# Designs tried in a protein design run: peptides against a protein of PDB entry 3PBP. Part 55

Target 1, 203 residues: chain A of PDB entry 3PBP
Amino acid sequence: LNEKDLNLILNKSLVMYESLDSTTDVIVKRNVIKQLQFVSKLHENWNSRFGKVDIQKEYRLAKVQGPFTINPFPGELYDYTATNIATILIDNGQNEIVCVSFDDGSLILLFKDLEMSMSWDVDNYVYNNSLVLIERVKLQREIKSLITLPEQLGKLYVISDNIIQQVNFMSWASTLSKCINESDLNPLAGLKFESKLEDIATI
Target 2, 203 residues: chain A of PDB entry 3PBP as posed
Amino acid sequence: LNEKDLNLILNKSLVMYESLDSTTDVIVKRNVIKQLQFVSKLHENWNSRFGKVDIQKEYRLAKVQGPFTINPFPGELYDYTATNIATILIDNGQNEIVCVSFDDGSLILLFKDLEMSMSWDVDNYVYNNSLVLIERVKLQREIKSLITLPEQLGKLYVISDNIIQQVNFMSWASTLSKSINESDLNPLAGLKFESKLEDIATI

## One batch from the design tools (peptide; made by RFdiffusion4, then SolubleMPNN)

Design b2_p8_3_s2 (from b2_p8_3 with I1V K6N)
Fold by OpenDDE base, seed 4:
Structure b2_p8_3_s2 (fold): chain B 203 residues (1-203), chain A 8 residues (1-8)
Amino acid sequence: as target 1 above (203 residues)
Amino acid sequence: VENKINFL
């Protein structure tokens, strides 16, 4: 955590708080308010010299977030089991793609279109738990692990029995990053969500 | 059918 990251989280927490209205569920209101209070206290107590913040005990007892939904869910994957998950940075602003592998050798690339608070009070906190399906990549291999390198934007390394493959999605993720950062979705019109698959090493 | 993925 650095000052830039803390400011980003604060801004996200403020925007999420400002989105609350009279119709918003009470549990959502509580979680969003507690999120903003947490981040505000982190910001107030931020020591830039040491990169340290003291977290009060009441904020150390976060609950598990989810379940999450995937929309649309690929119909073929109902018969298969998810095996790995990874998060991949697409820019230096911390925009991310979620990748999930399945035992059929599929990778799904997912985008979180909505900001979600931490779950503070309740189990199974499901508000803004949607993930948008961007792409399904079919490797037709048993996927053992997913590796990401923070310095390598829009790249996922897939380890199988005999091969390491790179999935490179920067062909579309650069445009997506721009759309998020500029709050303009127009550049996504007609964009092809087709990742490049390359063999990196044989094991 | 919304498949809920529980990430544990």
Scores: peptide ipSAE 0.032, ipTM 0.703, DockQ to the pose 0.045
Fold by OpenDDE base, seed 3:
Structure b2_p8_3_s2 (fold): chain B 203 residues (1-203), chain A 8 residues (1-8)
Amino acid sequence: as target 1 above (203 residues)
Amino acid sequence: VENKINFL
């Protein structure tokens, strides 16, 4: 966490607050207001010299978010179990893809299109809990682990029994990053969500 | 069927 990241989180929390209207659920209003209050106090208490913030006790007792949904969910994966999860940075602005592996050897690449507040008051906070399915990659291998390298944007390393493979999704993730950062979805029209799979090493 | 994933 640096001052730039804190300002970004503050701006996101302000946008979430400004999106509240008379029709918004009371639980959502309470959580978004508490989110903005938390981030504002966090910003006020920011010590740039030490990179330290004091978090008041009332904000240390955040509740679990979720459950989450995946849309559309691949019908074939109802019979399979998720095995690994990883988050992969697509830019320097904290935009991320969520990757989940399954025991059929599938990888699903997911995007969180909606911002969420923390849950401050209620258990099982489910507002904006959807993940968008971008791509399903079928490896047809037992996936042991997922590895990401912070310096390598849009790359996922998949470890199986005898091979390390790289999934590279920068072909579309660079466009997605631009769309998010510019608040313009037009460049997504006609974009192909096809990741490149490469063998890196035999083990 | 809404598949709810609990991230633990």
Scores: peptide ipSAE 0.032, ipTM 0.701, DockQ to the pose 0.045
Fold by OpenDDE base, seed 1:
Structure b2_p8_3_s2 (fold): chain B 203 residues (1-203), chain A 8 residues (1-8)
Amino acid sequence: as target 1 above (203 residues)
Amino acid sequence: VENKINFL
């Protein structure tokens, strides 16, 4: 955590708080308010000299977020089990794609389009828990592991029994990154969400 | 059917 990241989280927490109204669910209100309180205290107590913050005990008992939903979910994947998960940076602004593998050899590439607070009150906090399905890549092989390299934006390495493959999604992820950062969705019109699959090495 | 993935 650095001062820039802390300011970003504070701004996100303020925007979430400002979105609250009389119709907002009470559980959402409690979580968003506690999120803003936490981040505000974190900002007040930020020691820029040491990059350290003391976190009060009441904020150390955050709960697991989720469950998450995938929309749309591929109908054929109901019969299969998710095996691996990875997050892949698409830019230097902390925009990420979530990748999930399945035991049919499928990869799904997912985007989190909504901001979500930590779960501070309830065990199953599900507000803004949707993930958008961008692409399904079918490898038709057993996927052992997913590897990402921090210096390689929009690239995922898939390890199978006999091969390492690269999934490269920068063909569309560069446009997505631009759309997020500029708050303009027009460049997504007519964009093909087709990743490049390449063999890297035989094992 | 809501596909709920629990990220454990």
Scores: peptide ipSAE 0.031, ipTM 0.699, DockQ to the pose 0.046
Fold by OpenDDE base, seed 5:
Structure b2_p8_3_s2 (fold): chain B 203 residues (1-203), chain A 8 residues (1-8)
Amino acid sequence: as target 1 above (203 residues)
Amino acid sequence: VENKINFL
């Protein structure tokens, strides 16, 4: 955590707070308000010299977020189990893709289009818990591990028993990054979400 | 059936 990351989380928490209205659920209101209070206090108490903050006891009781949903969920994957998860940066602005592997050898690439607060008081906090399915890549092999390299935007390394493969999604992720950063969805029209799969090494 | 994925 650095000052830039803290400012980003503060801005996100402010936007979530400003989106609250009379129709917003009371549990959502409570969680978003507590999120903003936490991040604001964190920002006020930030010691840039030491990268340290004293967190009050009431904020140490945060609960697990989720469960999450995937939309649309691939019907074939109901019979299979998720095996690995990774996050992959698509730009220097901290936009990321969530990647999940399954025991059928499928890899799904997911986007979190909505900001989510921490869960502060309730279990199973599900507001803005949706992930958008972008792409399903079928590797037809057992996936042992997912590896990402911080210097390699929009790239995922998939390790199987005998091979390392690279999934490169920068063909569409550069456009997605632009759409997020400019708040303009027009460039997504007609975009093909087709990642490049390449064999890197036999192991 | 809501497929609930818990991300840890």
Scores: peptide ipSAE 0.030, ipTM 0.693, DockQ to the pose 0.046

Design b2_p8_3_s3 (from b2_p8_3 with K4Y L8R)
Fold by OpenDDE base, seed 5:
Structure b2_p8_3_s3 (fold): chain B 203 residues (1-203), chain A 8 residues (1-8)
Amino acid sequence: as target 1 above (203 residues)
Amino acid sequence: IENYIKFR
């Protein structure tokens, strides 16, 4: 955690708090309020020199977030098991793609379009738990691991038994990043979400 | 916190 990350979480927590209304579920309200209280206390007690903050016991008992949903979920993947997960940066602003592999050799590329709080009070906190399916890449290989390199935006390395393949999604991810950062989604209209697959090494 | 930032 650095000061930039803390400020980002604070801003996200404020936006979530400001979005609360009379129709918002009580559990959501409680989680968002507790999130804002936690982050605000962290920010107040932040010492950039030491990177240490005392966290009160009440905030150390956070629950697991999720389950998450994928929308639309590819019908064929109900018969298969997810094997690996990775997150890949698409810009320097912390926009990320979530990548999940399946044992059929599919790789799905996902985007989290909604902000969510930590789960504080309840198990299975499911508010804004949706991931948007952007692309399904069919490798038709057993995917052993997913590797990312921090210096390589919008690139995923897929390791199988005999080959390393690069999935490069910057063809669309650069546009997506721009749309998010500019709060203008119009350029996504007609954009092809087709990643480039390249063999880079034999194992 | 880090996992929250990364939506995971």
Scores: peptide ipSAE 0.009, ipTM 0.496, DockQ to the pose 0.069
Fold by OpenDDE base, seed 2:
Structure b2_p8_3_s3 (fold): chain B 203 residues (1-203), chain A 8 residues (1-8)
Amino acid sequence: as target 1 above (203 residues)
Amino acid sequence: IENYIKFR
């Protein structure tokens, strides 16, 4: 956590707070307000010299977020089990793709299109818990692990029994990043969500 | 059908 990250979280929390209205669910209001209070207190207690913040006890016991939904969920994956998860940065602004592998050798690439607050006081907080399915990559291999390298944006390394493969999605992720950062979704129209799969090494 | 993934 650095000052830039803290400011980003504060701004996100403010935008979420400003989106609250008379129709917003009470549980959502409570969570968004508590998040803004938490981040504001963190900002006040930020020690830039040491990169440290003191977190008050009342905020140390956050609840688990989710469950999450995947939309659309691939019908054939109902009979399979998720095996690995990884998060991959697509830019320097902390936009990320969530990658989930399944025991059929599928890899799904997911985007969180809605900002979700932390859960502070309720279990199973499900407001804005949707993940958008961007792409399904069928590797036809048992996926043992997913590896990401922080310096390599939009690249995922998939380890199977005998091979390391790279999934490179920067072909579309650069456009997605731009759309998010500019708040303009028009460039997504006609974009092909096709990642490149490459064999890197045999093991 | 809501498919729930629990991230634990």
Scores: peptide ipSAE 0.018, ipTM 0.623, DockQ to the pose 0.047
Fold by OpenDDE base, seed 1:
Structure b2_p8_3_s3 (fold): chain B 203 residues (1-203), chain A 8 residues (1-8)
Amino acid sequence: as target 1 above (203 residues)
Amino acid sequence: IENYIKFR
């Protein structure tokens, strides 16, 4: 966490707070308010010289976020089990794709289009818990692990029993990153969400 | 049918 990241989280928390209205669920109001209180205190206590923040004990008991929904969920995957998860950076601005593998050899590439607060007081906090399905890649292999390299944007390494494959999604992720950063979705019109699959090594 | 993935 650096000062830039802290300012980003503060701005996100403020936007979430400003979106609250009379119709907003009470649990959401509590979590968003608690989020803004936490981040505001974090910002006030930030020591830039040492990169240290004192976090009050009451905020160390955050709950697990989720469950998450995937929209649309591929109908064929109802009969299969998720096996691995990875997050892949698509730019230096910390935009990420979530990748989930299944035991049928599928990879799904997911985007979180909405901001979500931490869960502070309840289990199963589900506000803004939707993930957008971007692409399904079918490897037709048993996936053992997913590996990402921080210096390699928009690349995922898939390890199977006999092969390492690279999934490269920068063909569309560069455009997605631009759309997010510029708050303009027009460049996504007509974009093909097709990743490149390449064999890297036999093992 | 909403499929919920619980990340534990």
Scores: peptide ipSAE 0.018, ipTM 0.621, DockQ to the pose 0.045
Fold by OpenDDE base, seed 4:
Structure b2_p8_3_s3 (fold): chain B 203 residues (1-203), chain A 8 residues (1-8)
Amino acid sequence: as target 1 above (203 residues)
Amino acid sequence: IENYIKFR
């Protein structure tokens, strides 16, 4: 966690709070308010000199978010099990792609199109829990691990028993990043979500 | 996921 990240999360939490209205579910209101309170307190207690924040005990009781939905979910993957998960930055603004591997050798690239709060009070907090399927990459390998390098935007390293492969999705992720940052989705029209797969090393 | 990983 750095100051930039903290400021971003604060801004996101504020935007979520400002989106609350009379029609918003009470559980959602509670979670979003608690989120803003938490992040505001983190920001207040931020020690930039040490990169440290003290978290009050009451906020350490946060629960697991989810379950999540993936839309559309590839029909073929209902018969398979997810094996690995990673998150990859696509820009310096902290837009991220969620990557999930399956035991069929598939890799799915997912986008969180809706902002989510942490779950503070309840188990199975499901507000804005949808992930958008962007791409399915079929590697046809047993995926042992997913590795990301923070300095390498839009790149995922897939490790199998015999090879390291790079999945590079910057061909579309640069456009997606721009669309998010500019709040203009028009450039997504006709965009091909086709990542490049490259062999990096044999192991 | 992100918030959970960052703060828990």
Scores: peptide ipSAE 0.008, ipTM 0.521, DockQ to the pose 0.056

Design b2_p8_3_s4 (from b2_p8_3, 3 letters changed)
Fold by OpenDDE base, seed 5:
Structure b2_p8_3_s4 (fold): chain B 203 residues (1-203), chain A 8 residues (1-8)
Amino acid sequence: as target 1 above (203 residues)
Amino acid sequence: VENYIKFR
């Protein structure tokens, strides 16, 4: 965590707080308020020299977020089990794609379009818990592991028994990153969400 | 976050 990241989290927490209204669920209100209180205290106690903050015990007892939902979920994957998960950076601004593999050899590329607070008070915190399905890549191989390299934006390495393959989604992820950063979705019109699959090495 | 995906 650096000062830039802390300011970003503070701004996100403020936007979430400002979005609260009379119709917002009480559990959501409590979590968003506690989120803003936590981040504000974190910012006040920030030591820029050491990149350290003392976190009070009450905020160390955060609960698990989720479950998360995938929309739309591919109907064929109801009969299969998820095997691996990875997060892949698409820019230097912390925009990420979530990738999940299945035992049918499918990869799904997912985007979290909604911001969510930490869960502070309740288990099973499900507000803004949707992930958007961007693409399904069918490898038709047993996927052993997913590897990402922090210096390689929009690239995923898939390890199977006999091959290492690269999934490169920068063809669309660069446009998506721009749309997020500029708050303009117009460039997504007519964009093809088709990743490039390449063989890297035989094992 | 990553370990709690529900399909529906």
Scores: peptide ipSAE 0.024, ipTM 0.629, DockQ to the pose 0.047
Fold by OpenDDE base, seed 4:
Structure b2_p8_3_s4 (fold): chain B 203 residues (1-203), chain A 8 residues (1-8)
Amino acid sequence: as target 1 above (203 residues)
Amino acid sequence: VENYIKFR
């Protein structure tokens, strides 16, 4: 966590709070309010010199977020099990892609189009819990691990038994990043979501 | 996912 990340989370929490209305579910209201309170207190207590913050005990009781949905879910993947998960930055604005591997050698690239609060007091908190499927990459390999490098935007390293492969999705992720940052989705129309696969090293 | 990863 750095100051930039903290400011981003604060801004996101404010936007979520401002989106609350009379029709919003009480559980959602409670979670979003608690999110804003937590992040505001986190920001207040931020020690930039040490990159440290003390978290009050009451906020350490956060629950696991989810379950999540993936839409559309590839029909073939119902017969397979997810094996690895990673998040990859696509820009310096902290926009991220969620990557999930399956035991068929598939990799799915997912986007969270809706902002979600932490689950603070309930199990199975499900609000804005949909992930958008952007791309399915078929590697046809047993995926042992997913590695990301913080300085390498839009690149995922896939490790199998005999090879390291790079999945590079900056061909479309640069456009997606622009759309998010400019709040204009029009450039996504007609965009091909086709990542580049490259062999990096044999193991 | 993001928030959970960041605050865990």
Scores: peptide ipSAE 0.010, ipTM 0.497, DockQ to the pose 0.060
Fold by OpenDDE base, seed 3:
Structure b2_p8_3_s4 (fold): chain B 203 residues (1-203), chain A 8 residues (1-8)
Amino acid sequence: as target 1 above (203 residues)
Amino acid sequence: VENYIKFR
């Protein structure tokens, strides 16, 4: 965590707070308010010289977020089990793609289109718990592991028994990153969400 | 059926 990241999290928490209205669920209001309080205290107590913050005990008791939904969920994958999960940065900010592998050899690339607060007081906090399905890549291989490299944006390495393959989604992820950062979704119109699959090495 | 993923 650096000062830039902290400011970004603060801004996100403020936007979430500003989105609250009279119709917002009380549990959501409580979680978003506590999120903003946490991040504000984190910012106030930030020691830039040491990159350290003392977190009060009350904020260390956060609950697990989710469950999450995938929309649309591929009908064929109801008969299969998820095997691996990875997160891949698409820019030098905090924009990420979630990748999940299945035992049919499918990869699904997912995006979190809505901001979600941490769960502070309730189990199974499900507000804004949707993930958008961007792409399904079919490898027709047993996927053993998913590897990401921090210096390689929009790239996922898929390890199977005899091969390492690269999934490169920067063809669309660069546009998505721009749309998020500029708060303009117009460039997504007509964009093809097709990743490039390449063989990297035989094992 | 909504398939739920729990992130750890």
Scores: peptide ipSAE 0.025, ipTM 0.651, DockQ to the pose 0.048
Fold by OpenDDE base, seed 1:
Structure b2_p8_3_s4 (fold): chain B 203 residues (1-203), chain A 8 residues (1-8)
Amino acid sequence: as target 1 above (203 residues)
Amino acid sequence: VENYIKFR
């Protein structure tokens, strides 16, 4: 965590707070308010010279976020089990794709289009828990692990029993990154969400 | 059918 990241989280928490109204669910209100209180205290206690923050014990009791929904969910995957998860950076602005593998050899590439607070109050906090399905890549292999390299934006390494494959999605992820950063979705019109699959090594 | 992935 650096000062830039802290300011980003504070701004996100403020936007979430400002979106609250009389119709907002009470559980959502409590979580968003606690999120803003936490981040505000974190910012006040930030020591840039030492990169240290004192986090009060009460905020260390945050719960797991989720469950998450995937929309649309591929109907074929109802009969299969998720095996691995990875998060892949698509730019230096901390925009990320979530990748999930399944035991049928599928990879799904997911985007979180909505911001979500930490779960500070209840278990199973589900506000803004939707993930958008961007692409399904079918490898037709048993996926053992997913590897990402921090210096390699928009690339995922898939390890199976006898091969390492690279999934490269920068063909569309560069456009997606631009759309997010510029708040303009027009460049997504007609974009093909097709990743490149390449064999890297036999093992 | 709502598909829930619980990340543990």
Scores: peptide ipSAE 0.025, ipTM 0.656, DockQ to the pose 0.046

Design b2_p8_4_s1 (from b2_p8_4 with F5L K8N)
Fold by OpenDDE base, seed 1:
Structure b2_p8_4_s1 (fold): chain B 203 residues (1-203), chain A 8 residues (1-8)
Amino acid sequence: as target 1 above (203 residues)
Amino acid sequence: SVTILDVN
């Protein structure tokens, strides 16, 4: 955690708070308010000189986030089980793609388009929990592991059987990053969400 | 953190 990240989280928390109204679910209100309180206190207590923050005990009892929904979910994958998950940075900010592998050899690339607070006091906190399916890549191999390299934006390495493959999605992820950062969806029009798959090494 | 994924 650094000052830039903290400011980003604070801004996100403020936006969430400002979105609340009289019709908002009570559980959502409580979580968003607590989120803002938490981040605000972190910001107030931030020691930039040492990069330290004290966290109050009351905020240590956060619950597991989720469940998350994948939309649309490929119908074929109902018969299969997810095996691995990874997050891949697409820019130097905090924009990420979520990748999930399945035991049929499929990779799904997912985007979280909405901000979600932490779950503070309830199990199965469900608000802004949707993941958008961007692309399905069919490797037709048993996927053993997923590897990401922080210095390599928009790249995922897939280890299966005797091969390491690279999935490169920067062809579209760069545009997506721009759209997010500029709050303009126009560049997505006509964009093809097709990642490049390359064999890297035999093992 | 742990995330539980569900499908629609």
Scores: peptide ipSAE 0.017, ipTM 0.590, DockQ to the pose 0.049
Fold by OpenDDE base, seed 2:
Structure b2_p8_4_s1 (fold): chain B 203 residues (1-203), chain A 8 residues (1-8)
Amino acid sequence: as target 1 above (203 residues)
Amino acid sequence: SVTILDVN
């Protein structure tokens, strides 16, 4: 955690808080408020010299988020099992794509379109729990591992038995990043969500 | 849709 990241999560928490209204579920309100309180306290107590914050015990009892839903989910993948998961940065603002591999050799690229608070006091916090399917990449290989390099935005390395392949989705992820950062979805209209697959090395 | 667990 650094100051930049702290500011980012503070801003996100503020936006979530500002989205609350009379129709918002009480559990959601409680979690969003708790989130903002937590991040605000972190910000107040931030030691820039050491990059450290003292986190009070009350905030260490957060529960697991989820479950999450994938929408739409490819029908054929109901017969298969997820094998690996990775997150891939698409910009320096920490926007990410979630990638899940399946034992049929498929990769699904997912986007979290809604912000979600941590679950502070309830199990299975499910508000804003959707992941959007962006793309399915069919490798038709046994996927052993997914590797990402933080310095390489929008790139995923897939390791199989005899080959390393790169999935590069910056063709569309750059536009997505822009849309997120500018809060404008218009550039997504007509965008082709097709990643480039390239063989990197035989092993 | 499919549910996935333990994503954080």
Scores: peptide ipSAE 0.027, ipTM 0.617, DockQ to the pose 0.056
Fold by OpenDDE base, seed 4:
Structure b2_p8_4_s1 (fold): chain B 203 residues (1-203), chain A 8 residues (1-8)
Amino acid sequence: as target 1 above (203 residues)
Amino acid sequence: SVTILDVN
């Protein structure tokens, strides 16, 4: 394996992932994701050892992250605009959920299915550009802000009109964390992705 | 900043 080959594998894997849609078989999706995760980890290891990998500039980010692709994207949200974004830690190993709110009152919970590669240059980072939709939470209210607390894993505080609500997704995020850390997707089979919503305070 | 795009 050389740098050129690694790049080819990475590029092929990315193209495969980008071809996934709502009609793609779940088994196929899992396989593609697993492949990408493997390649991503390999790429990370390569970078750590050799200092750099010759990746296309589109995948090398200095200051700006993205563009990210969301798959699948809820059809209803084409008529709406994203309003807030936050990242929430789900474990002590730096696994995160990305949360994006929309002006219809929806909150989407997204997973970066690929690990970020090691930085080969202090100013240049190689990033995963894909996000998997895990859950859509419909709050049916204007979301003004998203707050996270570093010591509270898998919890998101949503500030809306006159209420603070907690979204707790550890019911599934703990399993997801385990899957990521152990590189085993089997526990995701049959997992229900339903977060708990609780009112915390009135504003 | 982050740019988010729909896929498909």
Scores: peptide ipSAE 0.014, ipTM 0.534, DockQ to the pose 0.045; fails the geometry check
Fold by OpenDDE base, seed 5:
Structure b2_p8_4_s1 (fold): chain B 203 residues (1-203), chain A 8 residues (1-8)
Amino acid sequence: as target 1 above (203 residues)
Amino acid sequence: SVTILDVN
């Protein structure tokens, strides 16, 4: 955590707070308010010299986040089980893709299009819990592990029994990053969401 | 953190 990251989280929390109105669910209101309070206190207590913050006791017992929904979910994957999960940075602004592997050898690339607060007092907090399916990559092999390298944006390494493969999705992720950062979705129109699969090494 | 994924 650094000052830039803290400011980003604060701004996100403020935007969520400002979106609250009389029609907002009470559970959402509580969580968003608590989120803003938490981040604000972190910001106030931030020691830039040491990169440290003091977290008050009232915020230390956050609940588990989720469940999350995946939309649309490929119908054929209902018969299979998820095996691995990873997050991949697509830019230096902390935009990420979530990847989930399945035991049929599929990878699904997911995007969280809405900001979600932490769950502070309620189990199964589900507001803004949707993940958008961007792409399904079929490897047709048993996926043992997913590896990411922080210095390699938009790249996922998939480890199977005898091979390491790279999934490179920067062909579309660069455009997605631009859309997010500029708050303009127009460049997504007609964009082909097809990642490049490459064999890296035999093991 | 723990995350639970559900499908729809």
Scores: peptide ipSAE 0.018, ipTM 0.580, DockQ to the pose 0.048

